# Peptides against a protein of PDB entry 3WG5: the designs that were tried, part 299

Target 1, 218 residues: chain A of PDB entry 3WG5
Amino acid sequence: LAKNIVYVAQIKGQITSYTYDQFDRYITIAEQDNAEAIIIELDTPGGRADAMMNIVQRIQQSKIPVIIYVYPPGASAASAGTYIALGSHLIAMAPGTSIGACRPILGYSQNGSIIEAPPKITNYFIAYIKSLAQESGRNATIAEEFITKDLSLTPEEALKYGVIEVVARDINELLKKSNGMKTKIPVNGRYVTLNFTNVEVRYLAPSFKDKLISYITD
Target 2, 218 residues: chain A of PDB entry 3WG5 as posed
Amino acid sequence: LAKNIVYVAQIKGQITSYTYDQFDRYITIAEQDNAEAIIIELDTPGGRADAMMNIVQRIQQSKIPVIIYVYPPGASAASAGTYIALGSHLIAMAPGTSIGACRPILGYSQNGSIIEAPPAITNYFIAYIKSLAQESGRNATIAEEFITKDLSLTPEEALKYGVIEVVARDINELLKKSNGMKTKIPVNGRYVTLNFTNVEVRYLAPSFKDKLISYITD

## One batch from the design tools (peptide; made by RFdiffusion4, then SolubleMPNN)

Design b2_p29_2_s3 (from b2_p29_2, 11 letters changed)
Fold by OpenDDE base, seed 1:
Structure b2_p29_2_s3 (fold): chain B 218 residues (1-218), chain C 218 residues (1-218), chain A 29 residues (1-29)
Amino acid sequence: as target 1 above (218 residues)
Amino acid sequence: as target 1 above (218 residues)
Amino acid sequence: GRSDGVILEVLTTGAEQVAAAIAKSKAAL
């Protein structure tokens, strides 16, 4: 029997339109090969709301399961990263990572102070993040508190509260633990049961453009 | 064994903020009673995009299955109604109804001509409607064509193309045909298998406010 | 590192500009 393929790719840095292009490229490659899944190793402090929403939509439109893995230790799925995770088919975190702090802001002033978003915008994102949590069967109360309390959680807390599905130290442990799990959102209208019993892991490298943009934005 | 309760409510006319309030009220009642499902008999020519998006979100946040039923014969789920249906847990149509025609517009000129939406807005709704279709495992290609071709379908065509799940002449046939079906989107994170084997049907009446607003907008 | 939050100036140029433009334009469907 032909081995199932699992792709692994890395996305690091601020969420921008270029980050959308990275997600799109990686997922497209995995779709073309009819992969069992793609794992995105995510490390982000946040970024643009528009890019985030486009990324969520691209994940939801994926023909294969997209697993967001907050990795390596020390990484975060902060702000926009949390929304992306909540919009995915499975969330995993490595020990020593974090998720949350999702309060929308207009930006930073010249002195580095936060420019607060008006209530209308904050309320929009509260509704949006709750929708993502509910559609994925994750804790919508905690999702709301990621905004209203600017809450951040450890992997253990996030698992305990039903925000994420897996805590794993590496890709091998992630594959082992997630084997037989159902996706938290549908793939082409069906919940997929992940089959990682006989898999080949293929790592996707960043393009030259991806590397250049990461260097400029970091 | 206590009978499962199925609520039935009617929503007719233009989609507005008041229509959102109707959806919210009806779903809340059914949630409070832990109903097996609520069936919304929908007949709409369309309406406001903002209200539509809020209604979709409210349905997706429902603690129980929301079945959109385009009913009675002669009814339509036109424009905004199609988005609402695609955002629901199950779509049914009666013979002699229609679904589609989803092209966004800015409004009508004084002479009654359509003011076209700019490409950016049209593209947004193409992405949005495709997302709804994909999340529910429905035909995203046809969903796109509801905008790009302003396509309208019969119940038979909509079923054939995988846009809807059921064609039924009345509530009794709908319950019979949908019994044992899984919801097309999750309820509290799980696909629910509908159980209509031993049910009590409860009809929700419009409030006085609902009746007044329907009278003003029709 | 300091969380950049969900930056909204981007909400005014992208999907939220579209959503806000949609909300402001009172787009009909």
Scores: peptide ipSAE 0.038, ipTM 0.255, DockQ to the pose 0.132; fails the geometry check
Fold by OpenDDE base, seed 2:
Structure b2_p29_2_s3 (fold): chain B 218 residues (1-218), chain C 218 residues (1-218), chain A 29 residues (1-29)
Amino acid sequence: as target 1 above (218 residues)
Amino acid sequence: as target 1 above (218 residues)
Amino acid sequence: GRSDGVILEVLTTGAEQVAAAIAKSKAAL
């Protein structure tokens, strides 16, 4: 029996191995409680490609719908955050947020300049991001341009172009607008119709470890 | 207007960059002709992980359903072939074929012994193969055991465990049995109901390049 | 905040070495 529970958790900062642990923990809790969905409030400037790919995989393996919500206003799903969003069951954005800028880099030089990725690596991520878009029925052309043109979109643009599903100001509006939508990717091999009728919203707090690491990395 | 055409092509031998080119060519031809589906008759002992992952991605990007058919009797979708199958829209096997044995290796030593992959690589492929199984609504437990136990299955076992969708002796039986089935993964963001009513079967031959490379690698 | 992009750090960390080793994969399946 599906509990009429929707979990909400926050993930903020750089995408790292620790961010993977956060996603894994949050999703696992929501899975164990047979939640209708989990909403991840995401605000990230980007991060590590390895961690990002692991997070995408973890989302795809979820027993429940995972909604990526770019929140609050002023937040971004930049770079790695865009990939994660495109790998999710539903994408929402708050007004005043952004998504995109997905060009891969090898890192930063000692002078702080970007070390560009070789074409082979860039092409790999082009193929990867296009795959995520296609699998989720989202705009693969724009997904490619997130890399090739370093394109960033507003919520309104992202919705218009079919990159995201919902623009919402808050969790209540998100639940209202997404109620009855089908997931953009399968859950356990099936597209799930989201049912947010008479749901309890449960907020997940960062663990002590999560708080400590965010404090150290900030 | 969907042409009532089903393409059939053969891919035999080791999975390499050339095998990717074959998949890409065959699928592209079938896409351009708006085929109902393409059936790939697959017989492989395995091959390169990089090529395999690219092939999986190419299948996932297909505008038409891609059916992996382990054929003829005596053939296998071993190792890399299993991953490819699990990444496809539908899996079929002929009686007397096999699927599985997916443990990654780094290669062969000078004495012909297997160089084992480090645990980190093995764990990556466990996660990867489980993802493919879950995304396609197939048995993720068995997918993991293809690696951890080096498990190989008969068609009957694979069907029983929910790894594959069809056991068929030939193309005609495959078309008959799969008619009306839904794809196990989306095509352009939607699950497609296969319609093999009044279809024309068109066989694609290997290109001259394909014949030459198979001759050199055999 | 500055977009950090997708940092590959292919050469420095074990998981990225695995992904890069997979992308460069001499790994046979």
Scores: peptide ipSAE 0.036, ipTM 0.257, DockQ to the pose 0.131; fails the geometry check
Fold by OpenDDE base, seed 5:
Parts: sequence; structure tokens; C-alpha cells
Structure b2_p29_2_s3 (fold): chain B 218 residues (1-218), chain C 218 residues (1-218), chain A 29 residues (1-29)
Amino acid sequence: as target 1 above (218 residues)
Amino acid sequence: as target 1 above (218 residues)
Amino acid sequence: GRSDGVILEVLTTGAEQVAAAIAKSKAAL
């Protein structure tokens, strides 16, 4: 019996245009192999809004389910990472991770102080993040508070408030808990029931280019 | 028995900062009198995005239900008017009116041609209008198509697709049909059941300032 | 009549800033 394939890849660090290229490459490989899903192990402090929006769009255009997994313990889906997660087909978090802190900023001053985004930009991202939450059937009120209160949640809180779908310690527990769940957004216009019975897990390594960019941006 | 009061006011023409002042004044009067609701008879071809967003925010901050009524026959809640309607507690339309055509533009060139909004701005308003629709339990897919397809709907189509709640020929039919309906968004944190039994209808006239501004902008 | 659309340029400095910020994608999330 042909084993269902689940791909796993890691994305770590700041969200940039190069992070988009990683998402695009990983998802494309999983699509070409007709994988049951791809799991992206995400650890990010945030990054660029443009790259984030492109990543969300790429996830939503995926021909297969994209699961964002905040992993390992100590990782975060902070800021841009929260938007990416909320735009995905399923969110999981490992114990000891965090999600939220989505307040937009214009950047950092020379003294390292945050340059605040004007209210209108903040309102844009409030509308955007609420849209992502609502489209995925996740807590839009909390999504707003990720900005307005700069709220950060534990996995247990995020699950409790309906921000995420799974708390899992590792890939095996994630596959076990998410087996039979429906995607929170459509895949090719349909909500997909995840089938993680008798799965082959394939790990995707970073390309040479991915490694080089990570080295430069770290 | 103290009669429940419903205020009715007209807002016609382009959505501007002065239109915000009209909404603010009308809603404030209705709030001060603890009205059961205010009905805003809306006829607009569109207007400024900033004024629109402020109006939506003012409606959402209302202490009483705000009903947007696209009236009279031949009127439209076009462009900015659609956003305002979608941001309100209840939408009604008279037969022979329209809603939609929400594509953002930067402005008009000297030759009268439309200056197209860049994709990022269009995407902003897509996210925004979808958020309004989702928060109000209205059709977010159609709300998106008001932009992406520049779609305009009849009252019957808008009702059928779940964009609006009521088709009514006049204020009396509107009150009759909406009686006992719940607001589509909260009032003071709660969904309100409209009570239009034994109502006194009070019409608010434009202020002298409102009349002057309308005269200048027409 | 043609919809006037949602006009951004006529927006006060803040909407231009949003449009500019969105256009420039300089906002960090």
C-alpha cells in the first residue's frame, strides 16, 4: 500500500523575502510528491510584513495542507510568525513555545528604540489579522489583542482560546493528535480531513542557498 | 408606557470628513435619547477611505443599534457606502437600489481616468472588507468580490447571498421586518434584539452646517 | 453613475502613510 507522505521542514529566524523562497520551495516539493501534508517547524521573532503577506498567500494557494508547528520548546511564532500561523491550514505548538506579540512597527531607531507605526498602519494589520483568524475559524478577538495589547500566549492558552488546534511535544504526537482533523482553511477549495495513518515522514533539508541566507541574516 | 424611539436621518452624497461629522452627530443624538435604534438612509456613490473607516469605527462604537438603509429607490451604497453598511448593526435596502463596486482607487487623473491602486492597497481593502463581513456574519466571499470583480448587487441578490438582512420599500416595512432581529454586530458588547413594537419615529434634519457642506460638495 | 471608489490620495496624511507604508512594505510585524 503506497504510504502517505508527510514532509517536515524547518524555518527559523527573521521573516524575509528569502523566507518566502523557503516556504515556496518546501511547499512545491510537497505538492509535487502529492504529500498528505507538509509540516513547517517555525521559530521566528518576526520580520517583514511584505514577506509575511506573500508567505500567507503562498500557504493559501498550496495544493496540500500546510501545518505550522511552533517548535522546538523555546521557539516562538512571534509577530509575523503569528500571521503566518493564522493563515495556515493547521497550527500546532510545542510546550514551552509562544505565539503573539504582533504589534506593527516601522523599525528601530539608531538607539535601538522602536519606531511606532502610525494608527492607520496598526489598524490595517488589525483588520488583516482578524481576517486571517476569521477565515480559519480561529479567535479573531485574541488575534486583535495580539496587536492592541501586544499579547503573547502559551500553547495551552492559545489552544484554550481557540487560536491554535494542537499542542504536541514532537512530530509523532502532532501526527497522532491531528489525524482526522479538518483543515481550518480550504485546500483547492475544500476542507481536507488529514490522514496520518501509516505515514512516511520525510525531512526536507535547507538548500545551500537557504543555509547561506540564514548564515548572513543570523 | 414610554414609547421606544427610532431615529431616522438621511446621508446623501460623497463620503467625506463632513459625512463623518453627520454620522457622529446623528448617532450621538440617538444615544442621548436612548433610542431603540437609528436608521441612516444612505445614498452614496462612494468617497474617501479615511472618512469611511472613521464612520465604520463610529458606528461600531455606538451605544445604540445603527441600521444602514439604502434608500430611496435609485439610491446606492456604492464603494465606501458598502463598507459602511457592512460595518453596521443591520443593513436594509429598498427595491431598486444597489450595493457593491468597492474597488479602491488612488484618484482621478487630469483626463478623468482612474488612477489604479497598487496591489498592496487593494489587498488591504480586501482584508478590511472581509473582516467587516465576517465580524457581522455576512458573506465575506461576496464582500471580497465587491473589490476583485467590482461586483454590484440588487437588494434581492444581496439578501440571497447573505450580504444584507432586509429588503423593505419604506421605513414602516423596514421596522416591521427587522422587529425581533438581532444586531449583526454587538452594541456595548452584546447582540441586541431590535424592538420596534409601539415605536415613535423621529426624523433628524441636517444641521445648517451639514446643509452648507452638501451645497458646496454637490 | 460610476462608483467613485474608495479614494486613498484624498486621505489625510495618515492614509497616505498607510498606503505608502503598505506600498513600501516597511512595516515590520
Scores: peptide ipSAE 0.021, ipTM 0.215, DockQ to the pose 0.133; fails the geometry check
Fold by OpenDDE base, seed 4:
Formats: structure tokens, sequence, C-alpha cells
Structure b2_p29_2_s3 (fold): chain B 218 residues (1-218), chain C 218 residues (1-218), chain A 29 residues (1-29)
């Protein structure tokens, strides 16, 4: 019996246009193989709003379920990462990870102080993050508070508040727990029931370009 | 055995701030009674983007399923109405109705010509309408084409393309066909299975204010 | 009836400004 394929890829660091390229590449590979899903092990402190929005759109356009897995322990889906997660088909977190802190900023001043976003921009992202939460049937109130209170949650809190779907220690536990779950957003216009029975896990490595950029940004 | 209540209300005309007030009132009444759903019989040629976005948000914040029903025959969910529909928990259309034609405009010139929206605005609404479609598991490609091609669809086409969920001649057929369907967006963070078994249908009338404004705008 | 479209009088002052500001400001999330 042919094994259903689940891809696993890692995305780490700031959300940039290059991160978009990584998402696009990984999802495209998994789509080409008609994978049951792709799990993106995400660890990000945040990044650019433009790149984030493009990534969310790319995920939503995926022909297969995209699972954001905040992994390993110590990782975060912070700021832009939270948006990406909320835009995904399923969110999982490992113990010892975090999600939230979504307050938009214009950047950093020369003294390292945050340049605050104008209220209009903040309100835009409140609306945006609430939409993502509502889209996915996740807690829109908490999503708003990720901005208004710059709230960060543990996996257990995030699960409790209905922000995420799974707490899992590793890929195996993730697959086990998420088996039979429906995607929180549609795949090709339909909610997909995940089938992780008799799955082959395939790991995608960073491209040479990915490695080079990570080397430059580290 | 206590009958589950389904509210039915009508909203007709241009989408304005007053239309928002109507949506808010109707949904609030239905929420207060813990109705199984509210069906909004919608007939609109479009209207203001600001009001539309507020209405979408109000629907998404509903404690009960909000079903947009393009009714009666001859009615449309045009432009802003399409966005509202796509933002709702379920879309139904009666035969002889239409949905689509979502191209944004800035208004009309003195000569009655359309003042075109800048590309940035058009692109904003493309992203917005695609998000609504993706949120609800509806056809995002067609949703985009509602703008880019100013596409209008029949109920049969809209159903075929996965824009809507039900074609129904009347409320009774709608209730029958939608019974057991899941909402296309969450209610209180959860997808609700509609139960229209043994329901009482309650019609909500326009308020005095609603009647007065309709009289003024007609 | 004729479609009124989506009238964007407020979006030119609100959403467009926000979108433009977001695009220009390179806002970080």
Amino acid sequence: as target 1 above (218 residues)
Amino acid sequence: as target 1 above (218 residues)
Amino acid sequence: GRSDGVILEVLTTGAEQVAAAIAKSKAAL
C-alpha cells in the first residue's frame, strides 16, 4: 500500500522575502509529490509585514495542508510568525515554545528604540490578524490581544485559548495527535481531514541559497 | 421538544452604515434568542467598502451562523454584497439571482462615468476578497475574477465553481438543503453543523428607522 | 439594477493610506 508522504522542512530566522522563497519552494515540492501535508518547523522572532503577508497568501494557496509547527523547544512563532501560523492549515507547538507578540512597528531608531506604528497601521493589523483567526476558527480575541497587549502564550495557553490545535513533543507525536483532524482553513476550497496513517516522513533540506543566506544573516 | 429558532430578515438596497446597523440589529436579536441561525435575505447592488467591511466583521463576530440568502428571484449580491456573502457562514441563492461584479471604484464623475480605483486599491480588494474566499473555503480564483473580470455568476455557476453552498427556491428548501451542513467559517471559533430539524422560523421586520431610511433612499 | 461597485471614498483616506504606509514604512510584525 503506497505510503502517504508528509514533508518536513525547517524555516528559522527573520521573516523576509527570502523566507517567502523558502516557503514557496518547500510547499511547491510537497505539492508536486501530492503529499498528505507539509510540516514547517518554524522558529522566528518576526520580520517584515510584506513578506509575512505574501507567505500567508502562499500557504492559503497551497494544494496541500501546511502545518506550522513551532519547534524545537526554545523556538517561537513571534510576531510575523504568529500571523503565518494563524494563516496556516494547522498549528502545532512543542513544549517550551511561544507564540504571539504581534504588535506592529515601523522599525528601530538609531538608539535601538522601537518606532511605533501609527494607529492606522496598528488597526490594520488588528483587523488582519482577527481575520486570520476567524478564517481558521481560532480565537480572534486572543489574536487581537497579540497586538493590543503584545501578548505571548505558551503552547498550553495557546491550546487552551483555541489559538493552536496541537501540542506535540516531536514530529511523531504531532502526526499521531493531528491524525484525523480537519484543516482549519481550506485546501483547494475544501477542509481536508488529515490522514497520517502509514505515512512516510520526508525531510526537506535548505537549498544552497538558503544555507548561504542563513550564513549571512546569522 | 423545544424548537430551534431560525431567524429570517431582509436587507435590501445599497450597503451603507445604515445597512451595518440593520445587520447588527438582526444578528443581535438572533444571538439573544440563541437561534440556530439567522438567514439574511440579501438584495443589494453594492455600496460602500467601509460599511461592507464592518458588516463582514460583524458577521464573523456572530455567536450564531449567519446565512446570506440572495433572495428573491431578481435579487443580487452584487459587489459589496458578494464580499458580505463570502464573509458569511453559508451562502445560498435563489434561482434567478446573481453574485459578483466586485470591481472597486472611487465613485462616479459628474458625467456619470466611473472613477476608477487606483491599482493599489484594486489590489487591496483582490487580496481581501481572496482572503474571504479562502477563509470560507470558497473559490478564491473566482473571487479574484469577481474583481479582475468584474465577473457575475448565476446561482448554478456559483455553486458549480464552489462560491456558494446552496441553491434554493425558498426558505423551506434552503433549510432542507443546508440541514447538516457545516458553516464555512467558524462560530465562536468552531465550525457549526447546522440543525434545521424541527425549527421555528421567525421573521424579523425592519425597524421604524429601517423603514424610514428605506423610504428616503428609495 | 446597476452595480454600484465597492465605493472607496473612505479607503483612499484609510485603507489605502494604511496599505501605502505599510508598503512604504516597511512595517515589521
Scores: peptide ipSAE 0.018, ipTM 0.207, DockQ to the pose 0.130; fails the geometry check

Design b2_p29_2_s4 (from b2_p29_2, 11 letters changed)
Fold by OpenDDE base, seed 1:
Structure b2_p29_2_s4 (fold): chain B 218 residues (1-218), chain C 218 residues (1-218), chain A 29 residues (1-29)
Amino acid sequence: as target 1 above (218 residues)
Amino acid sequence: as target 1 above (218 residues)
Amino acid sequence: GKSDGVELEVLGTGAEQVEAAIAKSFAAL
């Protein structure tokens, strides 16, 4: 029997239009090969709301399961990263990572102070993040608190509260624990049971362009 | 052990602001009594988009499972009714009912002809209905075709294509078949397993106002 | 690292503009 393929790719840094291009490229490769899933190792402090929303939409339109894995230890899925995770088919976190802190802002002033978003915008993103949580059967109350309290969670807390599905130290443990889980959102209109029993792992390298952009935005 | 309560209410006719009030009232009663679920027997030809969206939001905010049951035989969840169903925790249909035909329109001309919606509005509702299907793990492709092809389905077809979860002749069969099913969307941020093993069924009557409005809109 | 807030160049989200257009159009479904 032909081995199922699982792709692993990395996305690091600020969420921008270029980050969208990375997601699109990686998912497209995995779709073309009819992979069992793609795992995106995510490490982000946040970024642009528009790019984030486009990324969520791209994930939701995926023909295969997209697993967001907050990795390695020390990484975060902060702000925009949390929204992306909540929009995905499965969330995993490594020990020593974090998720949350999703309060929208208009930007930073010249002195580095936060420019607060007007209530209308904040309320929009409260509704949006709750929608993502509800879509995926994850804790919508905590999702709201990621904004209203600027809450951040450990993997253990996030699992406990039903924000995420897996705590795993590495890809091998992730595959082992998620084997037989159903996706939290549908793939092509159907919930998919993940099958990682006979798997070949393929790592996707960033393009030269992806590397350059990461270097400029860091 | 105290019996679980399941409420049953009826909503019939055009979807309007008054229909929203009915949904809100019925769900609120069931929430206050900590019911296992509420079943809404739905029969509608469609109605207003704004009211529909508000109803969907109200269902999604419910503290208990809201089951939409297209009932009795001969009933339809047409147009707005399909959106409402797709936004619910579980969809059931009786034999001889229909679901679909979701193309948005601006209204009717004096001669009874349809005033077509501009492409921008049609595209909005395509995105919206697909979102509802995706949120609930139902067939998003068919949901789109409810608009693009003005598709209508039988219960058997809808079940086959993964649009609905249950075909049932009556409330008793519905309870029996849905017992042990998980909600297709979360309740208070969690997927709920329905427990109908020791159930008391309580029927909610329409208010006098509800009856009057139904009479005027029919 | 400071979590960058969701940076919003959100002048009129396409969604809000569409919702406003829909609300104005009184679209029936």
Scores: peptide ipSAE 0.039, ipTM 0.222, DockQ to the pose 0.124; fails the geometry check
Fold by OpenDDE base, seed 2:
Structure b2_p29_2_s4 (fold): chain B 218 residues (1-218), chain C 218 residues (1-218), chain A 29 residues (1-29)
Amino acid sequence: as target 1 above (218 residues)
Amino acid sequence: as target 1 above (218 residues)
Amino acid sequence: GKSDGVELEVLGTGAEQVEAAIAKSFAAL
C-alpha cells in the first residue's frame, strides 16, 4: 500500500554537483518510503549545465512524482532551475517568484563580464529545453524564448502560457490544487494521477554535508 | 485540414551525420505537407552516438508523428537504431527483425577488436536509454539490459516486454494495427491518436546526396 | 554481423571530452 506520505525538501543556491547529490538523496528517501510524491522547494539563480542535466535525468528516473515548487516568494528557478523544472512531473510557483532566463554562457571573465557561448552551444540548449517542454506537454515556444530572448516570467504568466501547472502560496494550497492532476511526464512508464487526499507531509532536512556546503558557498 | 497522407521513407546503413540529414529532410517534407505521420523504414547496425542523439532530438521536435518501422525481415535496429526507435512516437517491427545490442564502444582497434567504453560513458548511455524508455512509456528495465547484457530481442519478445507497439509484416498491416493508437511521446505537446482511415501512402525516395553517400559507405 | 555499438569516437571529444565538452562547452546555465 503506497503510504499517503508527501515529502517536502528544500534546494537553495547554485546548481552544482552537490545539488545533484541533494536531489538524489531526497528522491531516494521518498522512493524508499513509497511516497505519493516529493515536493522540492527550489530557489536557484542557476549553475552548472552538467549538474543540471544530471538532475533532470535523476528526476526522470524517479520512482515517484517529483514536483518542483519555486518557493518562497522572492525565489527564482532561474537558468538551470528552469531546465530542472521543465524536466519534472509537475511545476508549481509561489506568487512573487520567477522562472526563465536560460541563456547558456561559458562563464565569467576576470572582470565579471559574461563569456558568451558559441552559437553551436546555444543551439544545443535551445533544442534541449524544447525537448523538455515537449516531453512534458509544456509550451516549447516559451521554452525557446527563455534562451533566445532571455525571457523571465511571473507565476501568473507562466501558468497562462502553459509553462507551469500550479500557482500556490504554500504547501497546503499546492497539495489542494494539484490533487487529481496527472503528472506531465511518466513515472515508471505511466502518467500518474496525483492523490493528495489525507496525506501526511514530511519535511526532509539538509544533511550535515548539505549544510556544510551551503555554508561554504555562502 | 490535415491531409490524410502518410509518408514512408527508408533509412538504411550506419547512423552518421548524413543519416541525420536524411531524417531531417524526410520529416521536414512530411511536416510541410501536414501528413498524418511519417513511417521510417529503418535498417541499421548502429553508428555514431552524436548523430544518434541529434536524430532523437529531431524526432522529438517533429510536428508530426514519426513511426520507426524496423523493416524488411532480416533488418535490425541495432545499437544506435534502438535509441532512435525508443525516441520515436511509435515503434513497429517486421517479423524476422531485431532490436537491441546497445552497449556503447569507443570504436574499433586496428585489429578489429572493440575498444570498450569506460564505465562512466556506459553509465551515461544507460541513463540516456532509460530516459527514452520512460518518456515513451516503454520498458526501461529492458532498455537498460540492451546495454548491460547486450540484449537483442525479436519483434515478438520486444512486443511482449513492452519495448515496441506493433508487429507488422508490411506497411498496410502497420497502418491497420496502429490506427487509433496514441503516440508514445507527445507531438507539439499533445499525445496524438493516429488516424490512418482512408490515408494515401506516399513514398519518399533518397536524394541524390543520399544515394551517393550510401554508395560510398557500402 | 556484430552490432556496431554506439560509437563515441565520432563524438570528437572522448567521454571526458564529451562530458568535458558538455561540461566545458556547457559550463554555466
Scores: peptide ipSAE 0.035, ipTM 0.262, DockQ to the pose 0.127; fails the geometry check
Fold by OpenDDE base, seed 3:
Structure b2_p29_2_s4 (fold): chain B 218 residues (1-218), chain C 218 residues (1-218), chain A 29 residues (1-29)
Amino acid sequence: as target 1 above (218 residues)
Amino acid sequence: as target 1 above (218 residues)
Amino acid sequence: GKSDGVELEVLGTGAEQVEAAIAKSFAAL
């Protein structure tokens, strides 16, 4: 029996329009092959709000489950990464990773100090992040606190508080633990039960362009 | 001393892309004349979500205060109209009007029955409407209930619950009561104290196109 | 590294796109 395919791809660095292109490419490949899911290994300190929102939308429009996996140990889904995770079908974290710190900023001053967002914008993102949490049946109170308290959580805390679904050390443990789980948001209008009992794992390499941009933005 | 100008315009009917054009035209005229404010007499049963969001954005981008006035008696700011009101600098209602009933729908079936929005969409609009309420210092709990309970309120209830700022029978009473009030959201990044002590009221007429479209959509 | 806050200069475009996508998914309020 032909094994169902699970794709794995890596996205690292700041969230930008180029990161959107990476998400779009990876998900599109997995959709074309009718994969059981795609796992995105995510490591980001944050980035642009526009790109983040577009990525969330792209994930939500996916024809297949998109699993955000904060990986490897030492990685984070910080700021924009948290929104992306909360917008996904399943969140996993490796031990030694973090999630949160989602307070919006206008940017950095010439001296490197944070320019705070006005209340209007902060409230917009509070509503937005809470919406993502509510849609996914995740902890909306904690999602709000990711902004209002700039809270950052460990995988164990995030799991305990109902922010994420899986703590896993590697892809094999992730597949094992997530097998039989329902997606936290619908795929094509339906909640999917993940089937990882007989899967082939295919790793997607970054394109040459992806590598170049990552090199420039790191 | 040259009297400060307050514009008054009417928007009636379903919220559509054409309604956006009306808002944009009216606000632009008032901005060009550096009016103290524009009052939009609003009477709507609701309409398109996209147009509504664009209208809210246009109001928020206004260089002058935009006052939504649910008028005349018998009018409503229903569904999309509530969002628009909550996105504005000040809300007034005439006695005998209503606000609320904000539950999103996908549309109508061939038999005229409502097609319910999926939870994802409903949750998005819950977050959105709560954001509008929070940004404006209005009752976010009631704003949520406008969706979750499809709640509709009288002017007196809306005022009591902190959804709106003014109950007024006519433009003169509105100007009198709102004089000295601060806008509930900023204008060009600043909360404005309304000054209606020495104002000329100018009524804007609908364009020929506005009349034609209203006639087609009624 | 310090978590880069969600940079807001891009909110308008993102909001519009989200709005457009949502508007495609639902007809009315």
Scores: peptide ipSAE 0.027, ipTM 0.243, DockQ to the pose 0.143; fails the geometry check
Fold by OpenDDE base, seed 4:
Parts: C-alpha cells; sequence; structure tokens
Structure b2_p29_2_s4 (fold): chain B 218 residues (1-218), chain C 218 residues (1-218), chain A 29 residues (1-29)
C-alpha cells in the first residue's frame, strides 16, 4: 500500500518576504507530491505584518493541510508567528515552546524603543487575529489578548485554552496525536481528516537561497 | 413536517457601527430560532472599514448560514459591502445590482476630494480581501482588482468570474437556486448544505432603534 | 527572546505620520 507522504520543513527567524518564499516553496513541493500534509517547524520572534498576511493567505490556499509545529524546545511562534499558526490547518507545539505576544508595532526607534502602533492599527490586528481564531475554531478571546495583553502562553496553556490542537515532543508524537484529527480550516473547501497511519516522512532542506539569506540575516 | 425557517432582513445604507448592531441582532434572532439560514438584503455604497471587519467577523461566528443578497435591482454591495459579501456563507445578487469598487480611502477632504489611502493600507486591504475570497473559494484575483482597479461587476460577471454563487430575481428564486448548495465558509466548523425544500420565510423588521437611526442618517 | 512584534513597515516616515495615515486610512471603504 503506497505510503502517504508527510513533508517536514523548518522555518526559522524573522518573518519577512523571504519567509513567504520559503512557505510558498515548501507548500508547493508538498502539493506537487499530493502529500497528506506538510509540517512546518516554526521558530520565529515575529516580523513583518505584510509578510505574515501573505503567509497566512498562502497557507489558506494550500491544496494540502499545513501544520504549524512550534519546534524545537525553546522555539516560539511569537507575534507574526502566532498569526501564521492561527491561520493554519493545525497547530502543534513542543514542550518548552511559546506562542503569543502579538501586539503590533510600527518598528523600533533609533534608541531601540518600540514605536507603538496607533489604536486603529492595533484594533485592526485585533479584528484580524480574532477572525483567524474564529475561522479555525480557536479561542478568539485569547487571540485578542495576545494583542491587548501581549499575552504569551505555554503549550499546555495554549492547548487548555483551545488555541492549539496538539502538544508533541517530536514529529512521531505529532503524527500519532494528530492522526484522525480534522483540519481547523478547510483544504480546498473541505475539512480534511488527517491520516498518518502509514506515512513516509520527507524532510525538505532549505534551498541554496534560503541558506544564503539565513546566513546573511544571522 | 416542521418547516425550516429562513429569515430575511434588510440592511441599507452606509456601513457603520450601527450596521454592525443590525447584523448582530438579525443573525442572533435567526440563530435563536435555529433557522436554516438568514438572507440579508444588502444595499450599501460602503462605509467604515472597522465596522465592516466587525460585521465580517460576526458573520463568520454565525451559528447559521448568512446569505448576502444584493437586492433590490439598483442596489449595490459597494466597497465595504463587497468585503461583507466575500466574508459570507453565500452571495446572491439580483439583476441590475453591482458589487465591487473596494479601494480604501482615508476620507474626504473639505473640497470633497478623496483622500487616498497610503499604499500600506491599500496593500493591507488587498491582502484582507484576497483572504476572504480564498477562504470562501471565490476569485481572489478579482477580489484584488476590486481594489487595484476599483472594479465593479454586474451579477452576471460576478457569477462568471466565481465571485458570487447565485443570480436571483427574488427571494423565491434565490431559495430555489441555492437549495442544495454548500456554504462557501463553514458554519460552526462545517460546510452546511442548504435545505430550502420546505421553508417558511420570516421577515425581520428594523428595530425602533434601527428606524430612528436610519431616519437620522437619511 | 524579545518578540519583534507584528511590525508595520513604516518606510522612514515618523511614527506620527504613519499614525495619522493609518488613523485616516481605516476610515472608509
Amino acid sequence: as target 1 above (218 residues)
Amino acid sequence: as target 1 above (218 residues)
Amino acid sequence: GKSDGVELEVLGTGAEQVEAAIAKSFAAL
């Protein structure tokens, strides 16, 4: 019986236009192979709102389930990463990771201080993050508080509050726990039941360009 | 056999916080009665982005399908109305109506000229409207062009391009044509197949408050 | 690690100009 393929790829660092390209590439590869899903191991402190929104859109357009997995321990889906997660088909977190802290900012001043977003922008992102939560059947109140209180949660808290779906130590546990779960958002207009019973895990490596940019931004 | 109830309500005029209250009230009434759906007869030139986003969110949170019906002939789902429609479970239009023209503006100057939104805001709404289109399985390219080209479409064009689902002359034709269709976005996490075979149509009137505010804003 | 937040790329215009632009921009669709 042909093994269903699950792709795994890593996205690390600030969310930028380049991060969008990574998401697009990885998802496209997995789509082309008619994968059962792609798992994105995400570790981000946040980044650009524009890139984030594009990434969310790209995930929503995916022909296959996109699982955001905050991994490894010590990783975070902070700020923009939280939005991305909330826009995904399934959220998993490893123990020792975090999610949240989604307050929008305009940037950093020369002195390194945060330039606060005006209330209208903050309210926009409140509405946006709540929409992502609602669309995915996740906790919209907590999603709002990711902004209004700059709230950050542990995996256990996030699971408890209905922000995420799975806590898993590794890919194998993730596959085991998420097997038979429905995607929180549709894939091609349908909620997909994940089948990880007989899967081949295929790891995607960064492209040469990905490596180069990571090297420049590190 | 108990008739399934379909509610019909009218929302006309500029999209404001009051319009949100109308949507909320109408949807809540229909939810309480476990209606098969609510049809909102929409006629709007547009309005406030904040109110629009709240309305979209309220529709997405609905326990029942919300059908946006651009009605009567001569009506439009212009600007904010297009976003609302794209955020809904089903879009219908009557012949002689229009949808589109979604370019964001900051407002009007003292001389009546449009104050253009900065590119960043425009790009935000491009991303937003595309997300609504994608989530609903509607034409995201056209959705973008509603902004970038300030595009307005006829019902026939909108149907042809996959922006809307139904062209109908009246409520009866709408019910007939949409019977058996799936919602374009989920209801409580599920795509609902509409059942209009044995329905009672129940019209909702504006509240006293709705009438008063309409009277003040007219 | 410090969250970088959701950064709105403000190309070189002061926070006030962006604030004013953004405050105005959400006004009408």
Scores: peptide ipSAE 0.042, ipTM 0.250, DockQ to the pose 0.129; fails the geometry check

